# Designs tried in a protein design run: peptides against a protein of PDB entry 3WG5. Part 26

Target 1, 218 residues: chain A of PDB entry 3WG5
Amino acid sequence: LAKNIVYVAQIKGQITSYTYDQFDRYITIAEQDNAEAIIIELDTPGGRADAMMNIVQRIQQSKIPVIIYVYPPGASAASAGTYIALGSHLIAMAPGTSIGACRPILGYSQNGSIIEAPPKITNYFIAYIKSLAQESGRNATIAEEFITKDLSLTPEEALKYGVIEVVARDINELLKKSNGMKTKIPVNGRYVTLNFTNVEVRYLAPSFKDKLISYITD
Target 2, 218 residues: chain A of PDB entry 3WG5 as posed
Amino acid sequence: LAKNIVYVAQIKGQITSYTYDQFDRYITIAEQDNAEAIIIELDTPGGRADAMMNIVQRIQQSKIPVIIYVYPPGASAASAGTYIALGSHLIAMAPGTSIGACRPILGYSQNGSIIEAPPAITNYFIAYIKSLAQESGRNATIAEEFITKDLSLTPEEALKYGVIEVVARDINELLKKSNGMKTKIPVNGRYVTLNFTNVEVRYLAPSFKDKLISYITD

## One batch from the design tools (peptide; aimed at target 1 D50, target 1 (a further copy) P104)

Design b2_p13_6_s2 (made by RFdiffusion4, then SolubleMPNN; from b2_p13_6, 6 letters changed)
Fold by OpenDDE base, seed 1:
Structure b2_p13_6_s2 (fold): chain B 218 residues (1-218), chain C 218 residues (1-218), chain A 13 residues (1-13)
Amino acid sequence: as target 1 above (218 residues)
Amino acid sequence: as target 1 above (218 residues)
Amino acid sequence: GSGVEIPVLSDTR
């Protein structure tokens, strides 16, 4: 019997247009191979809102389940990363990771201080993040507080509050725990029950360009 | 029996004179084919006020119902997009989308800060947006607050407050839910009851020029 | 770094 395939890819660093390209490439590969799912190991401090929104759209348009996995320990789905997670089919976190701190900003001043977003922008993203949470059946109150209170949560807190679906130490535990779960948003118009019995895990590597940009920005 | 035709087209990005050309082209095609309606899948962060007003006029002059559908998930009818929606025959939103944040601005400073519109301009658009809401039997108080409070809403909130008419996950659900609804403004001088029984859906693609501009602005 | 989010709003030019 043909093994069900699960892809695993890593996205690390700032969310940019290049990060969109990574998501698009990874998901496209997994779609083409009719994978059971793709797991994106995410570690980001945040980034560009436009890129983030495009990534969310790309995930939601996926023909296969996209699982955001905040990994490894010490990683975060901070700022833009939280939106991406909330836009996905399933969220997992490893122990020692964090999620939240979603308040939009206009940038950093020369002295490193935050330039605050005007209320117009803040309110836009409050509505946006609440909508993502509501659509996925996740905690919209906490989603709002990721902005209004700059809230950050541990995996255990995020699970408790219904922001995420799984706490897992590694890919194997993630597959085990998420087996039989339904996606939190539809895949191609239907909620999918994940089947991770007898799966083959395939790791995707960054492209040469991905490696180069990561090297320059790190 | 000749199938009733519903056209679907996508408009994404900033509202500009080019966006007007897209609306005009799409609506004209649907008019020529005596379509039952056209659905415009809208995703916009805003844009030019002049283009927005022209688009509203073009919609209101349509010989067929124009349905604004904020789609896909993650999309928004932000700023100018809200005005366009309020000027249309029916508004639908997908889960995970937003509407609002309509305060006019003169632009952005070099540091990315908003240049505020003078009270005269703000008051003009308050009157304008309220008029659109009142004409369409939508919530004029909330329409005003889209400006005065820079308010943004989820689909569920927008539906609850009577800003929009439908929350739908996809085109099929939209057609199902809007079947039998009356247009919120007249079509050719009369309020039309939408008939989406036994319809053929036809998708319109962007022109080559549309694709090129999208590529340059992305 | 906190996400820089700049929605383009209607410019009344």
Scores: peptide ipSAE 0.030, ipTM 0.284, DockQ to the pose 0.197
OpenDDE base, seeds 2, 3, 4, 5: peptide ipSAE 0.032, 0.047, 0.035, 0.043; ipTM 0.306, 0.333, 0.329, 0.310; seeds 2, 3, 4, 5 fail the geometry check

Design b2_p13_6_s3 (made by RFdiffusion4, then SolubleMPNN; from b2_p13_6, 8 letters changed)
Fold by OpenDDE base, seed 1:
Structure b2_p13_6_s3 (fold): chain B 218 residues (1-218), chain C 218 residues (1-218), chain A 13 residues (1-13)
Amino acid sequence: as target 1 above (218 residues)
Amino acid sequence: as target 1 above (218 residues)
Amino acid sequence: GSGVELEVLSDTR
């Protein structure tokens, strides 16, 4: 019997246009192979809003479930990473990770201080993050507070508050716990029940370009 | 029986003179084919006020209903996009989208800070956006607050407050929900009842020029 | 053109 395939890929570092290319490539590969799902191991401090929004759109347009997994321990889905997670079909976090801190900024001053976003921009992202939460059946109040209070949560807190769906130590535990769960948003217009009973896990490597960019940005 | 035609076209990115050309082209095609309506899938962070006003005029001069659909999830009708929507015959939003943040600006400073518009300009656009809302029978108070409070709304909020007419996940749901609705502004001097019972959906592709410009601006 | 922009651009870091 043809084993159902689950792809696993890593996205690490700042969210940029290059990160979009990574998401697009990884999801495309998994789509082409009719994977049961793709798991993106995410570790990001945040990044560009435009890239983030494009990534969310790409996830939402996926022909297969995209699971955001904040991994490994010590990783974060900070700022832009939280938006991406909230736009996905399922969110998982490893113990010792974090999510939140979503207040938009215009950048950093020469002295390293944050240049605050004007209310226009802040309110835009409040609406945006709330809409992502609402559409996915996640906690929109907490999503808003990720901005208004710069809130960050542990996996246990995030699960408790209904921000995420799974806390898992590794891929095997993630597959076990998420087996039989429905996606939080539609895949091709339908909510999908995840089937991870007899899956082959395939790891996707970053491209040479991805490695080079990560090296330059780190 | 000749199927009634509904055209669907996408407008993405900044609102510019090129965006006007896209609107004009799409609407013209739909007019020539006596379409029942055209749906414009809109995703914009905003853009130029002059282009926006021209687009609104072009929509208002349409011989067929022009439906603005904020789509896909993660998209926005931000700033100029809100004005365009308010000037249209029907507004729909997908879950996970946003509308609002309409305060005019003169641009961005070298440090990325917003250059605020003077009261004269701000008041002009307050009057303008209120007029669009009033003419379309939409919430003029909220329309004003899109400027004065830099308000942004989710689809559910926008529907609740009477800013938009439909929340729909996809084109099929949009057609289903909007079937039998009257246009919020006249088409050729008459309010039209939308008939989407037996329609053929035709997708319009961007021109080569449209694709090139999007590529350069992204 | 009026030079007026209606745009929302930001970073989320």
Scores: peptide ipSAE 0.034, ipTM 0.280, DockQ to the pose 0.121
OpenDDE base, seeds 2, 3, 4, 5: peptide ipSAE 0.043, 0.029, 0.034, 0.029; ipTM 0.340, 0.282, 0.293, 0.270; seeds 2, 3, 4 fail the geometry check

Design b2_p13_6_s4 (made by RFdiffusion4, then SolubleMPNN; from b2_p13_6, 7 letters changed)
Fold by OpenDDE base, seed 3:
Structure b2_p13_6_s4 (fold): chain B 218 residues (1-218), chain C 218 residues (1-218), chain A 13 residues (1-13)
Amino acid sequence: as target 1 above (218 residues)
Amino acid sequence: as target 1 above (218 residues)
Amino acid sequence: MSGVELPVLSDTR
């Protein structure tokens, strides 16, 4: 019986154009093999809004389910990472991770202080993040508060409030808990029920370019 | 005889994730109609590197030729705009426009001074911009100098140095001059010879979302 | 929205 393949890839660091390339490459590989899903282990402090939106779009255009997994313990889906998660087919978090803090900024001043975004920008991202939450059947009120209150949540809180779908310690627990769940957004126009009963896990390594970019952004 | 359709759309302002959405939407419409090409009238002072790279990728994945046209007079393909142009199937500029100034920065200080990118980032973008130029058969030396010397060129200089393919005052002149030219990069794995002898020009308007984003970024 | 950065939360290592 042909084993369903689940790919796992890691994306760590700031969300940039290079992060998009990583997502695109990883998802494309998984699409080519008609994988059951790809799990992206995400650890990001945030990054660029443009790259974030492109990543969300790439996820939404995926021919297979894309699961964002905030992993390992100590990792975060901060700022841009939260948007990416909310745009994905399923969100999981490991214990000891965080999600939220989505207030847009224009940058940092020389003194390290945040340059606040004008209300117009803030309102745009409020509308955007709420749309992602609504489209995925997640808590749009909390999504808004990720911006308006710069709120961050634990995995347990995020699950409780209906922001995420799974709390899992590792890939095996994630597969077990998410088995039989429906994707929160469509894949090729249809909600997919995940089947992880007989799966082979394949890890994808970063490309040379991915490594170089990570080295440049760190 | 079925008229070939050429779409024209405008993208103005900072390169952001929303700019990607604009490119994607415009190109998708043109793809659906099997247009001969889409011309993007570009006026940008620059923007986010991540959005830029995503836009380049979207252009390169297009099923139809994407022509970047720096228009109207006074417009620029500055910074990120130059990368986008260099990643496209054909570059045109109107008289009185500019291209270049591609040095990556980390942002602006409170005093308005540029925060310089570290050498690692600069070198990455040098390699990237040179690759775009080489892949498109354009002047890779000048492309490098867009970063190392923060060089900006006039349309006439850019044409002379082999950075761009056409100088044109308007869409009609652009179509006339580019007729019979080959795309500088492949479309679906093949270099396309443009045929603008019997074309219908269709203008695409920005979506409501596009307008809102433009309003926020301006 | 040019220049809009989503805050990079410094990894407190």
Scores: peptide ipSAE 0.052, ipTM 0.340, DockQ to the pose 0.118; fails the geometry check
OpenDDE base, seeds 1, 2, 4, 5: peptide ipSAE 0.032, 0.031, 0.032, 0.032; ipTM 0.281, 0.294, 0.292, 0.307; seeds 1, 2, 4, 5 fail the geometry check

Design b2_p13_7 (made by RFdiffusion4)
Pose (drawn by RFdiffusion4):
Structure b2_p13_7 (pose): chain A 218 residues (1-218), chain B 218 residues (1-218), chain P 13 residues (1-13)
Amino acid sequence: as target 2 above (218 residues)
Amino acid sequence: as target 2 above (218 residues)
Amino acid sequence: SVTFFPITFPTVS
């Protein structure tokens, strides 16, 4: 009961209804265990707007900070993952990862051709991504360009431009660098200082169902 | 005189990419065997827009008539399934089935809440559903109300209002009543008269992949 | 429930 606990979970692949269930399961475990924070290792090339908005909402309502960590090297928080990142308490990127490219689309034709959205829906997601950035004090100008210019950024660029808070190789380095940082959004109405000194790290294994469903969608 | 071959397939659940694959697989089989028609027993609560549009497109390119049959009793062709029906060569409904209810939403939230669709998406789908109805000679005024009023119809109501062509209890009654009917959209440029005199019915079983994905869904 | 899902995001490589 007198411990400092950080949960680490993994989320890979398309952001779908099932991805929401994962976020909710992992965050719920951390909340019930009074964790200082949960670190989500995120690698997503794309996903659905409805599940993305539900995840952002779940993060906003989280009783503990949610740190989105674009990891491992070569991972991306592209498309839906970018919103999830902008909607969270702190963003960290591992070396060689990517963030951005968030243009909303109606989806894919028989060809694999891109089915664009009506111009006004593009404006809707611009307003939504600007809102997430401003609510978290992040660079909304660059965030808008994730859509309008299909802008993508490396870790160092994302840091310079004020989109993320940490560049870290691993969980330990992430804890060291983010220790003492304020969350970019509140936890239950209050901006919180992260205390990662003398912390117990607990890894949450993805379930059989997680790995299987992810593989199938792949 | 001649033996006419009719294929029957079942398509159930949410409309997704796998559903497009089912439509493509079952239609290709019927085309290669020079079938008079393929009948799809459809039961769907809704699904994704891109897959629905890809299915409508696949049906438009079909070299043989595609008859959408809302079956069994209790089934519905709601939301995305309505567009598939309106985009097909002939629509049949079993007693106690439903069609309509197509108001687009961005999706569902955590607590029963619904994420609203911006007006542009709503107007986009109004134009699209009116277009499918106009191209097939079905009631465009009523089709709009599937969206603007979330209108849902019984089989008897759907026939009366000119949205569908046949009300049938089974495959036997469907072939009997639809024999001699012209298709509502062309097959390769010409509107085909359906010949169901001297008919061999062939049932297509769902594949291993089909069964697995649906068991996981159940 | 009746469902309909119009928007998604592109898959990035």

Design b2_p13_7_s1 (made by RFdiffusion4, then SolubleMPNN; from b2_p13_7, 5 letters changed)
Fold by OpenDDE base, seed 2:
Structure b2_p13_7_s1 (fold): chain B 218 residues (1-218), chain C 218 residues (1-218), chain A 13 residues (1-13)
Amino acid sequence: as target 1 above (218 residues)
Amino acid sequence: as target 1 above (218 residues)
Amino acid sequence: KVTFEPISFKTIS
């Protein structure tokens, strides 16, 4: 039986293979405890496409709902973060956060300029991001424009355009507003109605390794 | 005599003592070559307050104009980055970027929650950010709200409210639009009118050390 | 130690 538990964990910084490990660890813990959901407080400028795709896959394979919460104010789910959000069961944003800017690049040149991705790669990710949006019943046109126009949205715009589901100031408001909502993608093959009535909020701390990596990257 | 040179360099990631070293190196190079200006393409989520303050001081001590350019699309001058921008001679933003979210924190707890700064520290930085805005003739009310409301702005909003000076899609447009503008703070005691007529754009590459640190922090 | 909350965006393919 599902426990009246919601886990909350933070993922901050560049999307890398280490970020995948964090997602995997956090979701696994929540799965093992048969939580109602896990909320990932996400703050990312983006990162690696391969890591991002693996994270999306891991979310989709979750035994419980994964909520991406762009938090705290000032945070973003940018670039790779947008893909991750669109691949999740529910997206929430705090006021003063942003989402979008998803154009893929090959990297940076010696002079620091962007090395543009060839059309083949760009088109691949256009199709990919549209698929994520469509699968989750979110705005595929806007998803495409996150790439083609390098569009970024406020929480209010994202909500208005049907990119996200919730604007919430904090975890409690998020739980309140998302209570009774259906996940935007299936959990184990079915859409789940979130039940956040009388839940215990359980925070997951970053591991020592997570802290070390974060420290080094700082 | 000032050379018809404009330097461009990138600073990306967390604001740390290493970021200070980058600023110092880049500005020094541009100073030595008597450049018309240096443009720093800034993309930062924030970082250390002490490093930020040192960077602001270094910018203010520059022998040439330092332009902070929030670039590329999807980038931000968030938190510490906003302070740096407000302390600079000119602020530009690319479409799809953001500025703001400047509330200071003491760090993160074991559970990943924010450790709030005491009122004394918060008030200090309110005064500090207002001073930067006032000294540069920018919107001090909005600067304060970057802290008190954790406000973030689009380029268009920032321009409208008088926080920044230019919205530009690329370096060429930035040069075009900023040509003839006066710096918002003095250079060597006087406000400088930017002359970007027939300039050579010279890119500065990150050092090996810069790359290594960036890689580790990723 | 006083720090500020981060904002950055990038997708590398």
Scores: peptide ipSAE 0.086, ipTM 0.343, DockQ to the pose 0.135; fails the geometry check
OpenDDE base, seeds 1, 3, 4, 5: peptide ipSAE 0.026, 0.033, 0.021, 0.035; ipTM 0.263, 0.274, 0.260, 0.262; seeds 1, 3, 4, 5 fail the geometry check

Design b2_p13_7_s2 (made by RFdiffusion4, then SolubleMPNN; from b2_p13_7, 4 letters changed)
Fold by OpenDDE base, seed 5:
Structure b2_p13_7_s2 (fold): chain B 218 residues (1-218), chain C 218 residues (1-218), chain A 13 residues (1-13)
Amino acid sequence: as target 1 above (218 residues)
Amino acid sequence: as target 1 above (218 residues)
Amino acid sequence: KVTFEPISFPTKS
């Protein structure tokens, strides 16, 4: 019997290999319990491209819908976070959040200046982000401009331009607004209609390992 | 029984992780006592973006209204302080204070010159500050110009342009003027009407730790 | 490693 359960978990900080482990753990728990969906409250300034791509793949392989929720107010899905969002089954943003600024860089110089990525890498990620947008029926032009213009958007702009699906102040509003929406990408080869009627919300806490990593990276 | 209490606390100096701890402590005390609101007397030249964003989040998660009061005369909510104010439930300024100058920087060079933030970072914070303004129903154009033009405003200008809600000379005038105002952002998902009739004002003192940190950073 | 370094805001001297 399908449990009317929605999981909620938080992912905060830089996107690293450890962040992949968090996504994997959270999604796996929700899959095992046959949850209706998992909502990931995402707050990230960005991070590693390799970890980001792995996270996108893990989301796309999920047996249940994965909703990226840029939350709380003041949070962002910046850089790598935008790719993750665009690779997910549904994107929501809280008021006061942002999405975008996706230009790849090699790093920062000793003087704090950006080391630009070579055109080959930039073009690779342009193609990649456009693909994510196109696959999910989201605005591929804006997705490209997240790189080429290093564009960042408000929730209202992102909704207006068709980058995201929901603006919601909290989990309850998100559940209410997304109820009956179809996933923007397939789950197990099928577009799923979200059913958030009579659901139990279960919050997942960070593991001890997750807390330790957060402490070290901060 | 809801105690008709308003807490007042001071936060002065650079915005750091320690400043976050101050905000968290003060708000927590006021929450625990079911205060009508907490007023934070803010005087800051700015500081760290990470700490600022965390403070904004903490304010937005408050169970009670958080009023940012740029005080005393001669104080400023400069740079990071502006973001904090824009993320709060109500902004007040004393005459002779200022708000704005929000352009992000990477730091200062050895000669004291500003190291400019790359466009990516600047655009990120433009989106962020606009989002805060839009969420709170404040002037998003001016919020953007706090960055793009490094604009600073007087209390009168800030009120005129719809950046702040109150100009007040002291706590008593602030309470009087803000009585019956709705919060500019929700508290626990609801806009709250401030009730400052028959309130007890309680002042919170800095902790020993707060004093020590202030001493080290000054 | 694409890292976002700590962004600071200018302090008015």
Scores: peptide ipSAE 0.025, ipTM 0.266, DockQ to the pose 0.226
OpenDDE base, seeds 1, 2, 3, 4: peptide ipSAE 0.036, 0.027, 0.029, 0.031; ipTM 0.290, 0.264, 0.444, 0.347; seeds 1, 2, 3, 4 fail the geometry check

Design b2_p13_7_s3 (made by RFdiffusion4, then SolubleMPNN; from b2_p13_7, 4 letters changed)
Fold by OpenDDE base, seed 2:
Structure b2_p13_7_s3 (fold): chain B 218 residues (1-218), chain C 218 residues (1-218), chain A 13 residues (1-13)
Amino acid sequence: as target 1 above (218 residues)
Amino acid sequence: as target 1 above (218 residues)
Amino acid sequence: KVTFEPISFKTVS
């Protein structure tokens, strides 16, 4: 039986292989404890595409719902973060956050200029992001525009356009608003109705390794 | 005589004492070469308040105009970055970027939760950010709301509300659009009309030290 | 120490 437990964990900074390890660790803990869900407080400017895709896959393979919560105010689910959000079971944003800007790049030149991705790569990620949106019943047109127009949205816009499901100021409001919602993608093959009645909120702290890496990469 | 040179340099990542050193180095180079202006391509989630204030002061003491350009698409001038922008001679944003979310915090707790600043500190920065806006002839009401509402704006909104001066897709468009504009704050005691006619664009690369620190802190 | 919350966006493929 699912325990009336919701885990909350923070993932901040660039999306890398280390970020994958963080997602994996957090989700695994929540799975092991048969939690109702895990909420990931996400604040990322983006990062590596390969790591991002692995994270999306890990979320999709979760035994419990994974909620991406763009938090705190001032945070973003930018670039790779948007893909991760669109690949998750539910997206929430705090006021004063943003989502979008998903155009892929090959990197930065010596002078700091962007090295543009060739059309083949850009088109691949257009298809990819659209698929994530469609699979989750979210706005695929906007998802595409996150790339083609490098669009960024406020929480209110994202909600209005059907990109996200919840605008919430804090965890308690998120739990309240998302209670009774169905996940936007399946958990173990079925859509789950979230039950946040009488839940215990458990916070997962970053490991020492997580802190060190964040400190170095921040 | 001012040379028809415009310097462009990138500052990315958290605002720290090292970021101050980067600003100082870049501006000094541009000053020494009597440049028409320096454009700083800024992408920051924020950082330290003390470093931010020092950077603002360094910009205000510049012998040449300092243009903050939120670039590339997906970038932000968030939190400390907004203060820096408001303290600069001209603000530009690329499409798909954001500005705002300026509420000060004391840091993060062990569980990743925000440690809120006491009212005295918050009020100090409200006054500070309003002063920057007023001094630069920008929207002080919105500047305050960057804190009180943790507001974030798109380039189009920021332009509309009088927070920024230019929306530009690239350096060339920025130069074109800002040509003939007066700086929003004085340079050496006087407002300067930008002259980007027949300018040479010189890119400043990050130093090895800059790269290393960015790599560690990113 | 007073700090400000981070916003940055980039996907490197």
Scores: peptide ipSAE 0.065, ipTM 0.315, DockQ to the pose 0.136; fails the geometry check
OpenDDE base, seeds 1, 3, 4, 5: peptide ipSAE 0.024, 0.036, 0.023, 0.045; ipTM 0.285, 0.300, 0.259, 0.316; seeds 1, 3, 4, 5 fail the geometry check

Design b2_p13_7_s4 (made by RFdiffusion4, then SolubleMPNN; from b2_p13_7, 5 letters changed)
Fold by OpenDDE base, seed 5:
Structure b2_p13_7_s4 (fold): chain B 218 residues (1-218), chain C 218 residues (1-218), chain A 13 residues (1-13)
Amino acid sequence: as target 1 above (218 residues)
Amino acid sequence: as target 1 above (218 residues)
Amino acid sequence: RVVFEPISFKTVS
């Protein structure tokens, strides 16, 4: 029997292999309890492309809807965070958050300067981000411009351009606004209509490992 | 009112910008008539990557299910054809057909030798083909090996490994076997259950332009 | 290694 439960968890900081482990753990817990959905409060400046791609894959393999919520105010789903959002079943943003700035780089030189990615890598991620947008019915033109113009959007702009689905100030407003919406990508081969009527909200705490790694990578 | 109509059209030869126009035309006709699906009988040795990617996008934007049917016996969905198939709502193959061999190249030198694609391009298409497989719930490991091992599969192997959904000898068997199946990717944001009960089969003929271009490119 | 730059969002404080 489908429990009227929504899990909420936080993922903050740089996207790394450990961030994948966090996503995997949180989604697995919610799957095991047959949750209606899991909301991931995301605040990231970006990170590793390999970890990002694995996270997107894990989200797409979820047995339940995964909602990426750029939260709290002041947070961002920058770079890798944008890819993750675009790979999810629903995107929400709080006022005062941002999304975009997805230009890939090879890293930073010893002097802190950006090492530019070669055109071939840039083109790869243009194709990849466009595919994520297209598969989710989101704005592929803007998704491309997140790379080509290093564009960043406000929640209002992101909603206007069809990049995200919801602007919400908090979890309660998010649940209210997303109630009755269909997932932008399938869950187990089906698009799910979200039912957030009479839901119990359950917060997942970061594990000790999650806390430790966040401390090291910040 | 949903017409119990299935369109069948043929696309043969190298994948080019003109092949995109064929896909666009055929799908548009079937969309306008609110068909239950369109079956594209595909026989291709491959072709241009840019055209292939546009075709995949056009299929994914279809208002109706697009079934790629590797047909007749002796046909192949080689290279670009594999990408197209993996990007479609359902894949079928006739006995004696093949799928795979997806290693990208830059082209042919004057002596007919293959100009190898640089690793960056190869890696791009590995990621791309894996994404197509993952999004459709098909075997991403095999999809990758279509490139890394230049692997080609029989219909029986492709079905066994979860690359395709149906082995069928002809259109009637295809309709019978696929009846009641869900699309592997969404149609207008929803997975469609195919209803091939009491269907009318309508064949689309190639346009004069299609015939002319096929003649020139063969 | 492809890295998505942490865009130093200059927090316009």
Scores: peptide ipSAE 0.092, ipTM 0.326, DockQ to the pose 0.062
OpenDDE base, seeds 1, 2, 3, 4: peptide ipSAE 0.043, 0.043, 0.027, 0.062; ipTM 0.283, 0.312, 0.296, 0.307; seeds 1, 2, 3, 4 fail the geometry check

